# Designs tried in a protein design run: peptides against a protein of PDB entry 6JX3. Part 24

Target 1, 85 residues: chain A of PDB entry 6JX3
Amino acid sequence: AEFRLRPEISVAQTDYGMVLLDGRSGEYWQLNDTAALIVQRLLDGHSPADVAQFLTSEYEVERTDAERDIAALVTSLKENGMALP

## One batch from the design tools (peptide; aimed at target 1 A35 E58 Y59 L73)

Design b2_p24_4_s1 (made by RFdiffusion4, then SolubleMPNN; from b2_p24_4 with R6L K7R S14R H18R T21R)
Fold by OpenDDE base, seed 4:
Structure b2_p24_4_s1 (fold): chain B 85 residues (1-85), chain A 24 residues (1-24)
Amino acid sequence: as target 1 above (85 residues)
Amino acid sequence: APLKPLRDLSAATRPPLRNYRPRP
């Protein structure tokens, strides 16, 4: 399914990296560069498989590790109320 | 310098999500 943020979540680009802001609670979450890249590509419509391929091509990471990390990040985004189920 | 964000998703991810090194 398409990866989407919850409607109350906004994306901000800061000098210190990507931040996700919950407009209802005012809480915000920082993402490191790898997490930000994954989120950006998912939001652009790339599948997790697409993202894994991209990561392994551009970064020193094995496919299985990239797949694990993408899945874990998506789970965290959903569980912490940033992404739709 | 800004205050540190209260939440760090990368660090909270299970397992924590490190920054990858770009290939040369």
Scores: peptide ipSAE 0.701, ipTM 0.889, DockQ to the pose 0.524
OpenDDE base, seeds 1, 2, 3, 5: peptide ipSAE 0.300, 0.266, 0.296, 0.240; ipTM 0.715, 0.687, 0.716, 0.687

Design b2_p24_4_s2 (made by RFdiffusion4, then SolubleMPNN; from b2_p24_4 with R6M A12L S14R H18R T21R)
Fold by OpenDDE base, seed 3:
Structure b2_p24_4_s2 (fold): chain B 85 residues (1-85), chain A 24 residues (1-24)
Amino acid sequence: as target 1 above (85 residues)
Amino acid sequence: APLKPMKDLSALTRPPLRNYRPRP
């Protein structure tokens, strides 16, 4: 239920935004600002519903779109080996 | 230190995850 990164994944803040690095494989991924914000809030313990509410309050996005984007991002993070199932 | 090229995760979602515009 709780969103969590895999233990081998580290987070780095760069001049170009958040990067997730797999310390074992050397694979790394850049996140844009919106993706980074979602990941940060999930890692802080906010639920997807909490994050969606935050996004719709602060940004020009509809609730349904925010929910879909959050779900899609979480799925991608899991499928690409960054987040735990 | 990275051993492989960096990839853009936001480009893999369907649709690609755009940067939202802040409300004024």
Scores: peptide ipSAE 0.645, ipTM 0.885, DockQ to the pose 0.801
OpenDDE base, seeds 1, 2, 4, 5: peptide ipSAE 0.260, 0.238, 0.246, 0.240; ipTM 0.665, 0.680, 0.666, 0.670

Design b2_p24_4_s3 (made by RFdiffusion4, then SolubleMPNN; from b2_p24_4 with R6M S14K H18K T21K R23K)
Fold by OpenDDE base, seed 3:
Structure b2_p24_4_s3 (fold): chain B 85 residues (1-85), chain A 24 residues (1-24)
Amino acid sequence: as target 1 above (85 residues)
Amino acid sequence: APLKPMKDLSAATKPPLKNYKPKP
């Protein structure tokens, strides 16, 4: 399934990194650089497998750990109301 | 404009998501 943000969520780039803003509730969430990179690539249409391959090629992380972290982040985005189920 | 304190998504992931270190 395609990864998508909820329609009320806006992406903002700040001097300190990516922020996701809920325009209805006024809640906003900070993402660190790794999380932001994952979200950006998913929004660009890359599959979780593509993202894992990218991460392992450029960062000190094992494939299985990258896959776990991607899945955990996606779950967090959904559970905290930022991404569509 | 945000109406609530900013939250940290990476810290809220389970498990928390740390920044990866770039390969040399």
Scores: peptide ipSAE 0.708, ipTM 0.904, DockQ to the pose 0.835
OpenDDE base, seeds 1, 2, 4, 5: peptide ipSAE 0.707, 0.698, 0.705, 0.700; ipTM 0.902, 0.903, 0.904, 0.900

Design b2_p24_4_s4 (made by RFdiffusion4, then SolubleMPNN; from b2_p24_4 with R6M K7R A12L S14R H18R T21R)
Fold by OpenDDE base, seed 1:
Structure b2_p24_4_s4 (fold): chain B 85 residues (1-85), chain A 24 residues (1-24)
Amino acid sequence: as target 1 above (85 residues)
Amino acid sequence: APLKPMRDLSALTRPPLRNYRPRP
């Protein structure tokens, strides 16, 4: 199951962080830096398990916490119409 | 045309809202 953004979603980098823009509705969302990193790694083809391993290696977070955050983020991105189901 | 108000997705991380701290 490949993680992908919907075709109408574009990514922009701003001084305040990564932004996802829906080009059809005009709605847009700001990600914090941790969420942006997760999205970037998933878009690069890493699995959620790969990303969790990366996060626990580079950041002061436990594996179970990273896994829960990744799962919640992916679910929210799909529910908000940013990522393909 | 102006964009709709930006939503903050920081709430998608576990409370308290945080960025992860890098390991030293």
Scores: peptide ipSAE 0.242, ipTM 0.683, DockQ to the pose 0.610
OpenDDE base, seeds 2, 3, 4, 5: peptide ipSAE 0.230, 0.191, 0.229, 0.162; ipTM 0.675, 0.662, 0.662, 0.666

Design b2_p24_5 (made by RFdiffusion4)
Pose (drawn by RFdiffusion4):
Structure b2_p24_5 (pose): chain A 85 residues (1-85), chain P 24 residues (1-24)
Amino acid sequence: as target 1 above (85 residues)
Amino acid sequence: SAPRKITISTNPSAPVWIELLGNL
């Protein structure tokens, strides 16, 4: 249940926002503010459920949408090689 | 790689997307 980045992933905070770099493939990605917030909280050890609660308390988003959006982001992070399955 | 954007949510208050910027 622990969200983990793949070992070759590095992170940078930049003027454009949070960036993830794959040190092996050389692919690098930009995360928008909400994606960065979600990833940071997941890396802290919070559950996706915790993050959904946070998002609904801080942003104008329904809990159901927050859960789906978190799930989709995590799926995308796995699909694109940034997060471990 | 060319830029490729993945938009997951377009919510104005909490939009969620990631974008591939290329290779280094």

Design b2_p24_5_s1 (made by RFdiffusion4, then SolubleMPNN; from b2_p24_5, 8 letters changed)
Fold by OpenDDE base, seed 5:
Structure b2_p24_5_s1 (fold): chain B 85 residues (1-85), chain A 24 residues (1-24)
Amino acid sequence: as target 1 above (85 residues)
Amino acid sequence: MPPRTIVISTNPAAPVSITLLGTL
């Protein structure tokens, strides 16, 4: 399924990294560099498998770990009201 | 409230975390 942010979520780029802002609640979440990279690539239309391949090629990350971390991040973004289920 | 960090990965080459900074 396509990864998408909820319509009330806005993306802001700050000096400290990517921030996701909920326009309804006012809550804002900062993503660290790797989390931001994953989200940016998913939003650009890359699959989780594409992103996992990218992480393994660019960083000292095993494929299984990359896949698990991406899945866990997506789950967290959904559970915390940022991404659509 | 203090920021709340969710740590997904502690891999030093590619750590993954998100932090609830607050409410505007």
Scores: peptide ipSAE 0.789, ipTM 0.948, DockQ to the pose 0.900
OpenDDE base, seeds 1, 2, 3, 4: peptide ipSAE 0.787, 0.787, 0.788, 0.787; ipTM 0.947, 0.947, 0.947, 0.947

Design b2_p24_5_s2 (made by RFdiffusion4, then SolubleMPNN; from b2_p24_5, 10 letters changed)
Fold by OpenDDE base, seed 5:
Structure b2_p24_5_s2 (fold): chain B 85 residues (1-85), chain A 24 residues (1-24)
Amino acid sequence: as target 1 above (85 residues)
Amino acid sequence: SAPETIVISDNPAAPVSITRMGTL
């Protein structure tokens, strides 16, 4: 399943990190560095498994933890109106 | 309302969080 943002959501890069902006409501969310990395790679077409592999190669994170964190982030983005179900 | 952070992962090597900043 392809990870996609809702059509009203725009991505912006700021000096303080990646921002997701709802163009209809004006609500915006700031992602920390790791969250931004995950979202960027998912939007680039990488699977959650691809991203988990990447995280384990670059950071002190176990594969199972990476997979869980990615899934939880995706769920949160969907629940908070940024990503399509 | 003040910004609210949702912590996804608290691993200091790879922390994951998103923060509701408010509206523009």
Scores: peptide ipSAE 0.798, ipTM 0.951, DockQ to the pose 0.878
OpenDDE base, seeds 1, 2, 3, 4: peptide ipSAE 0.797, 0.796, 0.797, 0.797; ipTM 0.951, 0.950, 0.950, 0.951

Design b2_p24_5_s3 (made by RFdiffusion4, then SolubleMPNN; from b2_p24_5, 12 letters changed)
Fold by OpenDDE base, seed 3:
Structure b2_p24_5_s3 (fold): chain B 85 residues (1-85), chain A 24 residues (1-24)
Amino acid sequence: as target 1 above (85 residues)
Amino acid sequence: APPQETVISTNPAAPVSIRRMGTL
């Protein structure tokens, strides 16, 4: 399924990295560099498989670990109200 | 209400984490 942010979520770029802001509650989350990279690529239309391939090519990360990390991040974003289920 | 970090991956080559900062 396509990765999408909830409609009330906005993306902001700050000096400290990517921030996701809930316009309804005002709650906001800061993503670290790798998390931001994953989210940006997903939002750009790349599949989780594409992102995993990218991570393994750019970093010392095994494919299985990359896939797990992407899935875990997506799950966390859904659980914390940032991404649509 | 201090910020709370959620660690997704501890791989030093590509660590993944998000941090709940609070509300605006």
Scores: peptide ipSAE 0.774, ipTM 0.940, DockQ to the pose 0.895
OpenDDE base, seeds 1, 2, 4, 5: peptide ipSAE 0.773, 0.773, 0.774, 0.774; ipTM 0.940, 0.940, 0.940, 0.941

Design b2_p24_5_s4 (made by RFdiffusion4, then SolubleMPNN; from b2_p24_5, 11 letters changed)
Fold by OpenDDE base, seed 5:
Structure b2_p24_5_s4 (fold): chain B 85 residues (1-85), chain A 24 residues (1-24)
Amino acid sequence: as target 1 above (85 residues)
Amino acid sequence: LPPQTTVISTNPAAPVSITRLGTL
């Protein structure tokens, strides 16, 4: 399924990294560099498999670990009200 | 709410985390 942010979520680029802001509650989350990279690629239309392949080619990350980390990040973003289920 | 970090991965080559910073 397509990864999408909830409509009330805005993306901001700051000197400290990507920030996701909930326009209704005002709650905001900072993503670290790798998390931001994953989210950006997913939002750009890449599949989790695409992103996993990218991570294994660019970083010292095993494929299984990349897949698990991406899935866990997506789950966290959904659970915290940032991404659509 | 106080800041809270969720650690997804501790791989030093590609760590993954998100931090709830608070409310604006």
Scores: peptide ipSAE 0.782, ipTM 0.947, DockQ to the pose 0.942
OpenDDE base, seeds 1, 2, 3, 4: peptide ipSAE 0.780, 0.778, 0.780, 0.780; ipTM 0.946, 0.946, 0.946, 0.946

Design b2_p24_6 (made by RFdiffusion4)
Pose (drawn by RFdiffusion4):
Structure b2_p24_6 (pose): chain A 85 residues (1-85), chain P 24 residues (1-24)
Amino acid sequence: as target 1 above (85 residues)
Amino acid sequence: SALWQRALTEPAPRTLDVPEYHRR
């Protein structure tokens, strides 16, 4: 249940926002503010459920949408090689 | 590394986005 980045992934905070770099493939990705917030919280050890609660308390988003959006992001992170399955 | 420097100074060529939300 623990979200983990793949070992070759590095992170930078930049003027454009959070960036993830794959040190093996050389692919690098930009996360928008909400995606960065979700990833940071997941890396802190919070559950996706915790993050959904946070998002609905802080942003104009329904809990159902928050859960789906978190799930989609995590799926995308796995699909694109940033996160471990 | 060159990859690291590009990541610091240039917009990333790829994005992983969540829809934009308005803050309460």

Design b2_p24_6_s1 (made by RFdiffusion4, then SolubleMPNN; from b2_p24_6, 10 letters changed)
Fold by OpenDDE base, seed 1:
Structure b2_p24_6_s1 (fold): chain B 85 residues (1-85), chain A 24 residues (1-24)
Amino acid sequence: as target 1 above (85 residues)
Amino acid sequence: SALEQRALTEPAPKSISAPALRRK
């Protein structure tokens, strides 16, 4: 399924990095650079496989590790109410 | 929005992270 943010979630760019804002709760979450990179590419329509390929091509990371990191991040985003299931 | 303005001025109390990567 396509990765999508929940409708109440918006993205902001700050001096601290990317943040995801929850318009319902008033809370927001800061993403580190790697998380932001992955989220941006997913939101741009790239599949997790696409993102994994991108990471392994640009960064010193193995494919298996990239896939695991992406999956874990997506799970976290869903569990914390930022991404749709 | 007010929330957006807060996010610009106050660090988020919560974080979502993935392992740091080093560029080739």
Scores: peptide ipSAE 0.683, ipTM 0.917, DockQ to the pose 0.895
OpenDDE base, seeds 2, 3, 4, 5: peptide ipSAE 0.679, 0.682, 0.679, 0.678; ipTM 0.916, 0.917, 0.916, 0.915

Design b2_p24_6_s3 (made by RFdiffusion4, then SolubleMPNN; from b2_p24_6, 11 letters changed)
Fold by OpenDDE base, seed 2:
Structure b2_p24_6_s3 (fold): chain B 85 residues (1-85), chain A 24 residues (1-24)
Amino acid sequence: as target 1 above (85 residues)
Amino acid sequence: SSLWEKALTEPAPKSIEAPALRRR
């Protein structure tokens, strides 16, 4: 399924890195560089498989680890109310 | 908006992280 943020979530690049803001609650989250990289590519329309391939090509990470990292991040974003299920 | 004013000027109290990566 396509990765999408919930409609109340907006994104910005800040001095601290990528930030997600919930426009209804006022809650916001900072993403570290790896998380931001993954989210950016997913939002750009790349599949998790595409992102895994990108990560293994550009970084010192094995495919299985990349896939797990992506899956865990997506799950976290969904569970924390940032991404649609 | 006032919400973004805060988000852009103060570090977030919460974080979402993935394992750091080293470039090849």
Scores: peptide ipSAE 0.632, ipTM 0.889, DockQ to the pose 0.901
OpenDDE base, seeds 1, 3, 4, 5: peptide ipSAE 0.630, 0.630, 0.625, 0.630; ipTM 0.890, 0.890, 0.888, 0.891

Design b2_p24_6_s4 (made by RFdiffusion4, then SolubleMPNN; from b2_p24_6, 9 letters changed)
Fold by OpenDDE base, seed 3:
Structure b2_p24_6_s4 (fold): chain B 85 residues (1-85), chain A 24 residues (1-24)
Amino acid sequence: as target 1 above (85 residues)
Amino acid sequence: SALWERALTEPAPKSISAPALRRR
């Protein structure tokens, strides 16, 4: 239910945008603006539903698309070893 | 650390993205 990063993952803000760094492997991933926005809100404790509402209010996106984008991103973060399952 | 130095100075070799959105 709660979105959490794996303990070895750290977040940094760079000139290129948000970066997730794996302190064990040395791998790092750059997030685009939309992904960074979603991750930031989830890490701040907002639910996926909260984030979807935020996106539809601020951006030209339908609720169902926002929900799908969030779910897909979360899945990607889990599959790539950044977020806890 | 060297890891942070690299992350801060070079574009990441990998990316995670969500569809770009236009503000209302």
Scores: peptide ipSAE 0.608, ipTM 0.875, DockQ to the pose 0.933
OpenDDE base, seeds 1, 2, 4, 5: peptide ipSAE 0.605, 0.604, 0.601, 0.602; ipTM 0.875, 0.874, 0.871, 0.873

Design b2_p24_7 (made by RFdiffusion4)
Pose (drawn by RFdiffusion4):
Structure b2_p24_7 (pose): chain A 85 residues (1-85), chain P 24 residues (1-24)
Amino acid sequence: as target 1 above (85 residues)
Amino acid sequence: AKRPYVNPLEDFTNLTNSSIEIDF
């Protein structure tokens, strides 16, 4: 249940926002503000459920949408090689 | 008040073929 980045992933905070770099493939990605917030919280050890609660308390989003959006982001991070399965 | 929500997949962009350089 622990979200983890793949070992070769590095992270930078930039003027554009959070960036993830794959040190093996050389692919690098930009996360928008909400994606970055979600990833940071997941890396802190919070559950996706915790993050959904945070998002609904802080942003104008329904809990159902927050859960779906978190799940889609995590799936995308796995699909694109940034997060371990 | 709550802040507007932006979808985390909005502009979720691979920068590998961009002119943008980022230091790590």

Design b2_p24_7_s1 (made by RFdiffusion4, then SolubleMPNN; from b2_p24_7, 9 letters changed)
Fold by OpenDDE base, seed 1:
Structure b2_p24_7_s1 (fold): chain B 85 residues (1-85), chain A 24 residues (1-24)
Amino acid sequence: as target 1 above (85 residues)
Amino acid sequence: PKKPYVSPLEGFRNLTDSDIVVDF
């Protein structure tokens, strides 16, 4: 399934990293550089498997750890109202 | 050489007005 942010979510780049704003609730969420990279690639149409492959090719991380982290991030983004289910 | 890896879950948190101001 396509990864998408909810329509009320806006993205901003700050000195602290990527920030997501919920235009309805007014809540802000901060992503670190790795999370921002994952989100950007998912929004570009890459699958979680694609992103895991990318992470293992560029970073000192095992495939299974990358997959687990991606899944956990996606779950958090959905549960906290930033990404569409 | 591969870069050091930081989990995307580190620092993931809900911000408040006292944390930062973001202009959209």
Scores: peptide ipSAE 0.626, ipTM 0.878, DockQ to the pose 0.816
OpenDDE base, seeds 2, 3, 4, 5: peptide ipSAE 0.622, 0.620, 0.620, 0.622; ipTM 0.879, 0.881, 0.879, 0.879

Design b2_p24_7_s2 (made by RFdiffusion4, then SolubleMPNN; from b2_p24_7, 9 letters changed)
Fold by OpenDDE base, seed 2:
Structure b2_p24_7_s2 (fold): chain B 85 residues (1-85), chain A 24 residues (1-24)
Amino acid sequence: as target 1 above (85 residues)
Amino acid sequence: PKKPYVDPLKDFRNLTDSDIVVDF
């Protein structure tokens, strides 16, 4: 399934990583550099498998851990109203 | 060499008013 942000969500790049703004509720959500990288690649059309491969090639993380972390982030973004289900 | 890995959920949170600085 395609990863997409909800239409009311705006993205801002920060020194820490990324901030997502919900234009309806006014809520801000903070993402670090790793989360920002994952979100950016998913929005560019890369699959979670693509992102996991990228993370393991560039960072000190095992494939299983990368996959779990990507899934957990995606779930959190959906549950907190930033990404479409 | 591969870079240190940071958990993408570290510090993932809903920001509060005290976290936001507005410059007018």
Scores: peptide ipSAE 0.640, ipTM 0.893, DockQ to the pose 0.607
OpenDDE base, seeds 1, 3, 4, 5: peptide ipSAE 0.639, 0.636, 0.637, 0.637; ipTM 0.893, 0.889, 0.892, 0.891

Design b2_p24_7_s3 (made by RFdiffusion4, then SolubleMPNN; from b2_p24_7, 9 letters changed)
Fold by OpenDDE base, seed 3:
Structure b2_p24_7_s3 (fold): chain B 85 residues (1-85), chain A 24 residues (1-24)
Amino acid sequence: as target 1 above (85 residues)
Amino acid sequence: SKKPYVNPLEGFRNLTDSDIVVEF
């Protein structure tokens, strides 16, 4: 299960954080720093489990919560047309 | 020590044309 962005989606870095741009619709979505970190690591080939381990080592979050939040973000990115199913 | 954690879905939303500031 590889995490991939849809081909029409581009990543942009802004002063406010990462933004995902849909080149077809013109829509764009802003990610906070945690979401950006998760997306970057997933795109680099890390598994959700890898990302959860990273989050718990660097941030004040429990493993179960990290796993839940990663899954929720991935689901949202897929449902809103940014990531491939 | 560990950093404060922010939920990745906090503030996650579709930005609209109204979110774009145009300066003339």
Scores: peptide ipSAE 0.621, ipTM 0.878, DockQ to the pose 0.553
OpenDDE base, seeds 1, 2, 4, 5: peptide ipSAE 0.619, 0.615, 0.619, 0.619; ipTM 0.877, 0.875, 0.878, 0.877

Design b2_p24_7_s4 (made by RFdiffusion4, then SolubleMPNN; from b2_p24_7, 8 letters changed)
Fold by OpenDDE base, seed 4:
Structure b2_p24_7_s4 (fold): chain B 85 residues (1-85), chain A 24 residues (1-24)
Amino acid sequence: as target 1 above (85 residues)
Amino acid sequence: MKKPYVSPLEGFTNLTNSDIVVEF
């Protein structure tokens, strides 16, 4: 299914990286470079499988680890109210 | 050369409730 942020979430680029802002609660979530890349590619319409392939092609990471990290990140984003279920 | 990998889970931080470490 399509990965989408919740309507109240805004994306900001800062000197320290990507930040997700919850416009209702005022909470900020900072992403490291890897997380930001994953989120950006998912928002661009790439599947988790596409993103895993990207990570393994560009970074020193095994496919299984990439897939696990993507899944865990997506879960965290959903559970913390950043992404739609 | 492939780039060193940093897990996205190491850098998903709620800045509202974050611990701050200051080094001098």
Scores: peptide ipSAE 0.498, ipTM 0.797, DockQ to the pose 0.428
OpenDDE base, seeds 1, 2, 3, 5: peptide ipSAE 0.476, 0.477, 0.449, 0.477; ipTM 0.770, 0.789, 0.770, 0.789

Design b2_p24_8 (made by RFdiffusion4)
Pose (drawn by RFdiffusion4):
Structure b2_p24_8 (pose): chain A 85 residues (1-85), chain P 24 residues (1-24)
Amino acid sequence: as target 1 above (85 residues)
Amino acid sequence: KRPYVKPSITRYEEPNPEVLAHFE
């Protein structure tokens, strides 16, 4: 249940926002503010459920949408090689 | 509450020296 980045992933905070770099493939990705917030919280050890609660308390988003959006982001992070299955 | 922007990720298809300098 623990969200983990793949070992070769590095992170930078830049003027454009959070960036993830794959040190093996050389692919690098930009996360928007909400994606960065979700990833940071998941890396802190919070559950996706915790993050959904945070998003609905802080942003104009329904809980159901927050859960789906978190799930889709995590799926995308796995799909694109940034997060471990 | 703040406006919500759906989480997204965008790949850099071309090198961006300014961004890559943070990983030096």

Design b2_p24_8_s1 (made by RFdiffusion4, then SolubleMPNN; from b2_p24_8 with R2K K6R Y12F E13T H22A)
Fold by OpenDDE base, seed 5:
Structure b2_p24_8_s1 (fold): chain B 85 residues (1-85), chain A 24 residues (1-24)
Amino acid sequence: as target 1 above (85 residues)
Amino acid sequence: KKPYVRPSITRFTEPNPEVLAAFE
């Protein structure tokens, strides 16, 4: 299934990195560089498997760790109301 | 390859002026 942000979520790029705003709650979420990279690629249509391959190619991380971290991030984004189920 | 930092998100409610301006 495609990764999508909820309609009420806005995205901005700041000097501190990617920030998401929940327009209904007023809460802001700061993403670190790795989280921002993952979200950007998912929004561009890459699968989690694509993102894991990209991470292992560019960074000192094992495939299993990359897959775990991507899954955990996606779960967090869904549970905290940023991404659609 | 670059050093790897695990992904993280941090919630906050009081953005500084730069963050506010980024959403305008």
Scores: peptide ipSAE 0.714, ipTM 0.924, DockQ to the pose 0.857
OpenDDE base, seeds 1, 2, 3, 4: peptide ipSAE 0.712, 0.714, 0.710, 0.711; ipTM 0.923, 0.923, 0.922, 0.922

Design b2_p24_8_s2 (made by RFdiffusion4, then SolubleMPNN; from b2_p24_8 with K6R R11K Y12F E13T H22A)
Fold by OpenDDE base, seed 2:
Structure b2_p24_8_s2 (fold): chain B 85 residues (1-85), chain A 24 residues (1-24)
Amino acid sequence: as target 1 above (85 residues)
Amino acid sequence: KRPYVRPSITKFTEPNPEVLAAFE
């Protein structure tokens, strides 16, 4: 399924990295560089598998670990109301 | 290849002015 942010979520790039704002709750979410990279690629239409391949090609991470981390991040973003289910 | 840091998200409610301005 396509990864999408909820309509009430705004995205900003800051000196501290990508930040998401939940316009309804007023809560801000700081993403570290890896999380931001994953989210950006998913929003660009890359599949989790594509992102995992990218991570293993560019970073010192094994495929299984990359896939797990991507899945966990996506789950967290959905559970915390940032991404659509 | 570059060192890998696992993805992380952190919630906060009181952003500094720079973060706040980024959403204006």
Scores: peptide ipSAE 0.709, ipTM 0.921, DockQ to the pose 0.861
OpenDDE base, seeds 1, 3, 4, 5: peptide ipSAE 0.704, 0.704, 0.684, 0.696; ipTM 0.918, 0.918, 0.908, 0.914

Design b2_p24_8_s3 (made by RFdiffusion4, then SolubleMPNN; from b2_p24_8 with R2K K6R Y12F E13T V19I H22A)
Fold by OpenDDE base, seed 2:
Structure b2_p24_8_s3 (fold): chain B 85 residues (1-85), chain A 24 residues (1-24)
Amino acid sequence: as target 1 above (85 residues)
Amino acid sequence: KKPYVRPSITRFTEPNPEILAAFE
């Protein structure tokens, strides 16, 4: 399924990395560089498999670890109210 | 290949002025 942020979530690029704002709660979420990269690629329409391939091609990470990290991040974003289920 | 850092997200409620301004 398509990865999408909830409508109340805003995105900003800062010197500290990508930040998400939950307009309802007023809470901010700081993404580290890897999380930001993953989220951006997913938002651009790449599948988790595409992102995993990208990570393994550019970074010192095994495919299985990349896939697990992507899945865990997506789950976290959904459970914390940033991404649509 | 570049060193890999696992993805992480961190919640906070009191952004510094730069972060606050980024959403204005």
Scores: peptide ipSAE 0.723, ipTM 0.928, DockQ to the pose 0.859
OpenDDE base, seeds 1, 3, 4, 5: peptide ipSAE 0.691, 0.688, 0.677, 0.689; ipTM 0.908, 0.908, 0.906, 0.909

Design b2_p24_8_s4 (made by RFdiffusion4, then SolubleMPNN; from b2_p24_8 with K6R Y12F V19I H22A)
Fold by OpenDDE base, seed 5:
Structure b2_p24_8_s4 (fold): chain B 85 residues (1-85), chain A 24 residues (1-24)
Amino acid sequence: as target 1 above (85 residues)
Amino acid sequence: KRPYVRPSITRFEEPNPEILAAFE
């Protein structure tokens, strides 16, 4: 399944980076640069594998570490109500 | 290649006014 944000989630680009607003809970979630990059690419239709390849090409990170970090982020976004299962 | 920083998210009940304004 493709990565999608829940319909109640709004996105803003700020000087502090990407921020997500949960319109139901009223909570705000600030993403660091890496998290924002991952989310943006996933929303653009890239698979987690695509994103891992991108990260290893651009950053000092091993493939296995990139894959783990992406998976952990996606899980967190789903568990905290930002992304659809 | 650039230095890698692991992804992180931080939750706020209410952010600063600048962030609030970004959603209005």
Scores: peptide ipSAE 0.683, ipTM 0.908, DockQ to the pose 0.884
OpenDDE base, seeds 1, 2, 3, 4: peptide ipSAE 0.680, 0.675, 0.680, 0.677; ipTM 0.907, 0.907, 0.907, 0.906

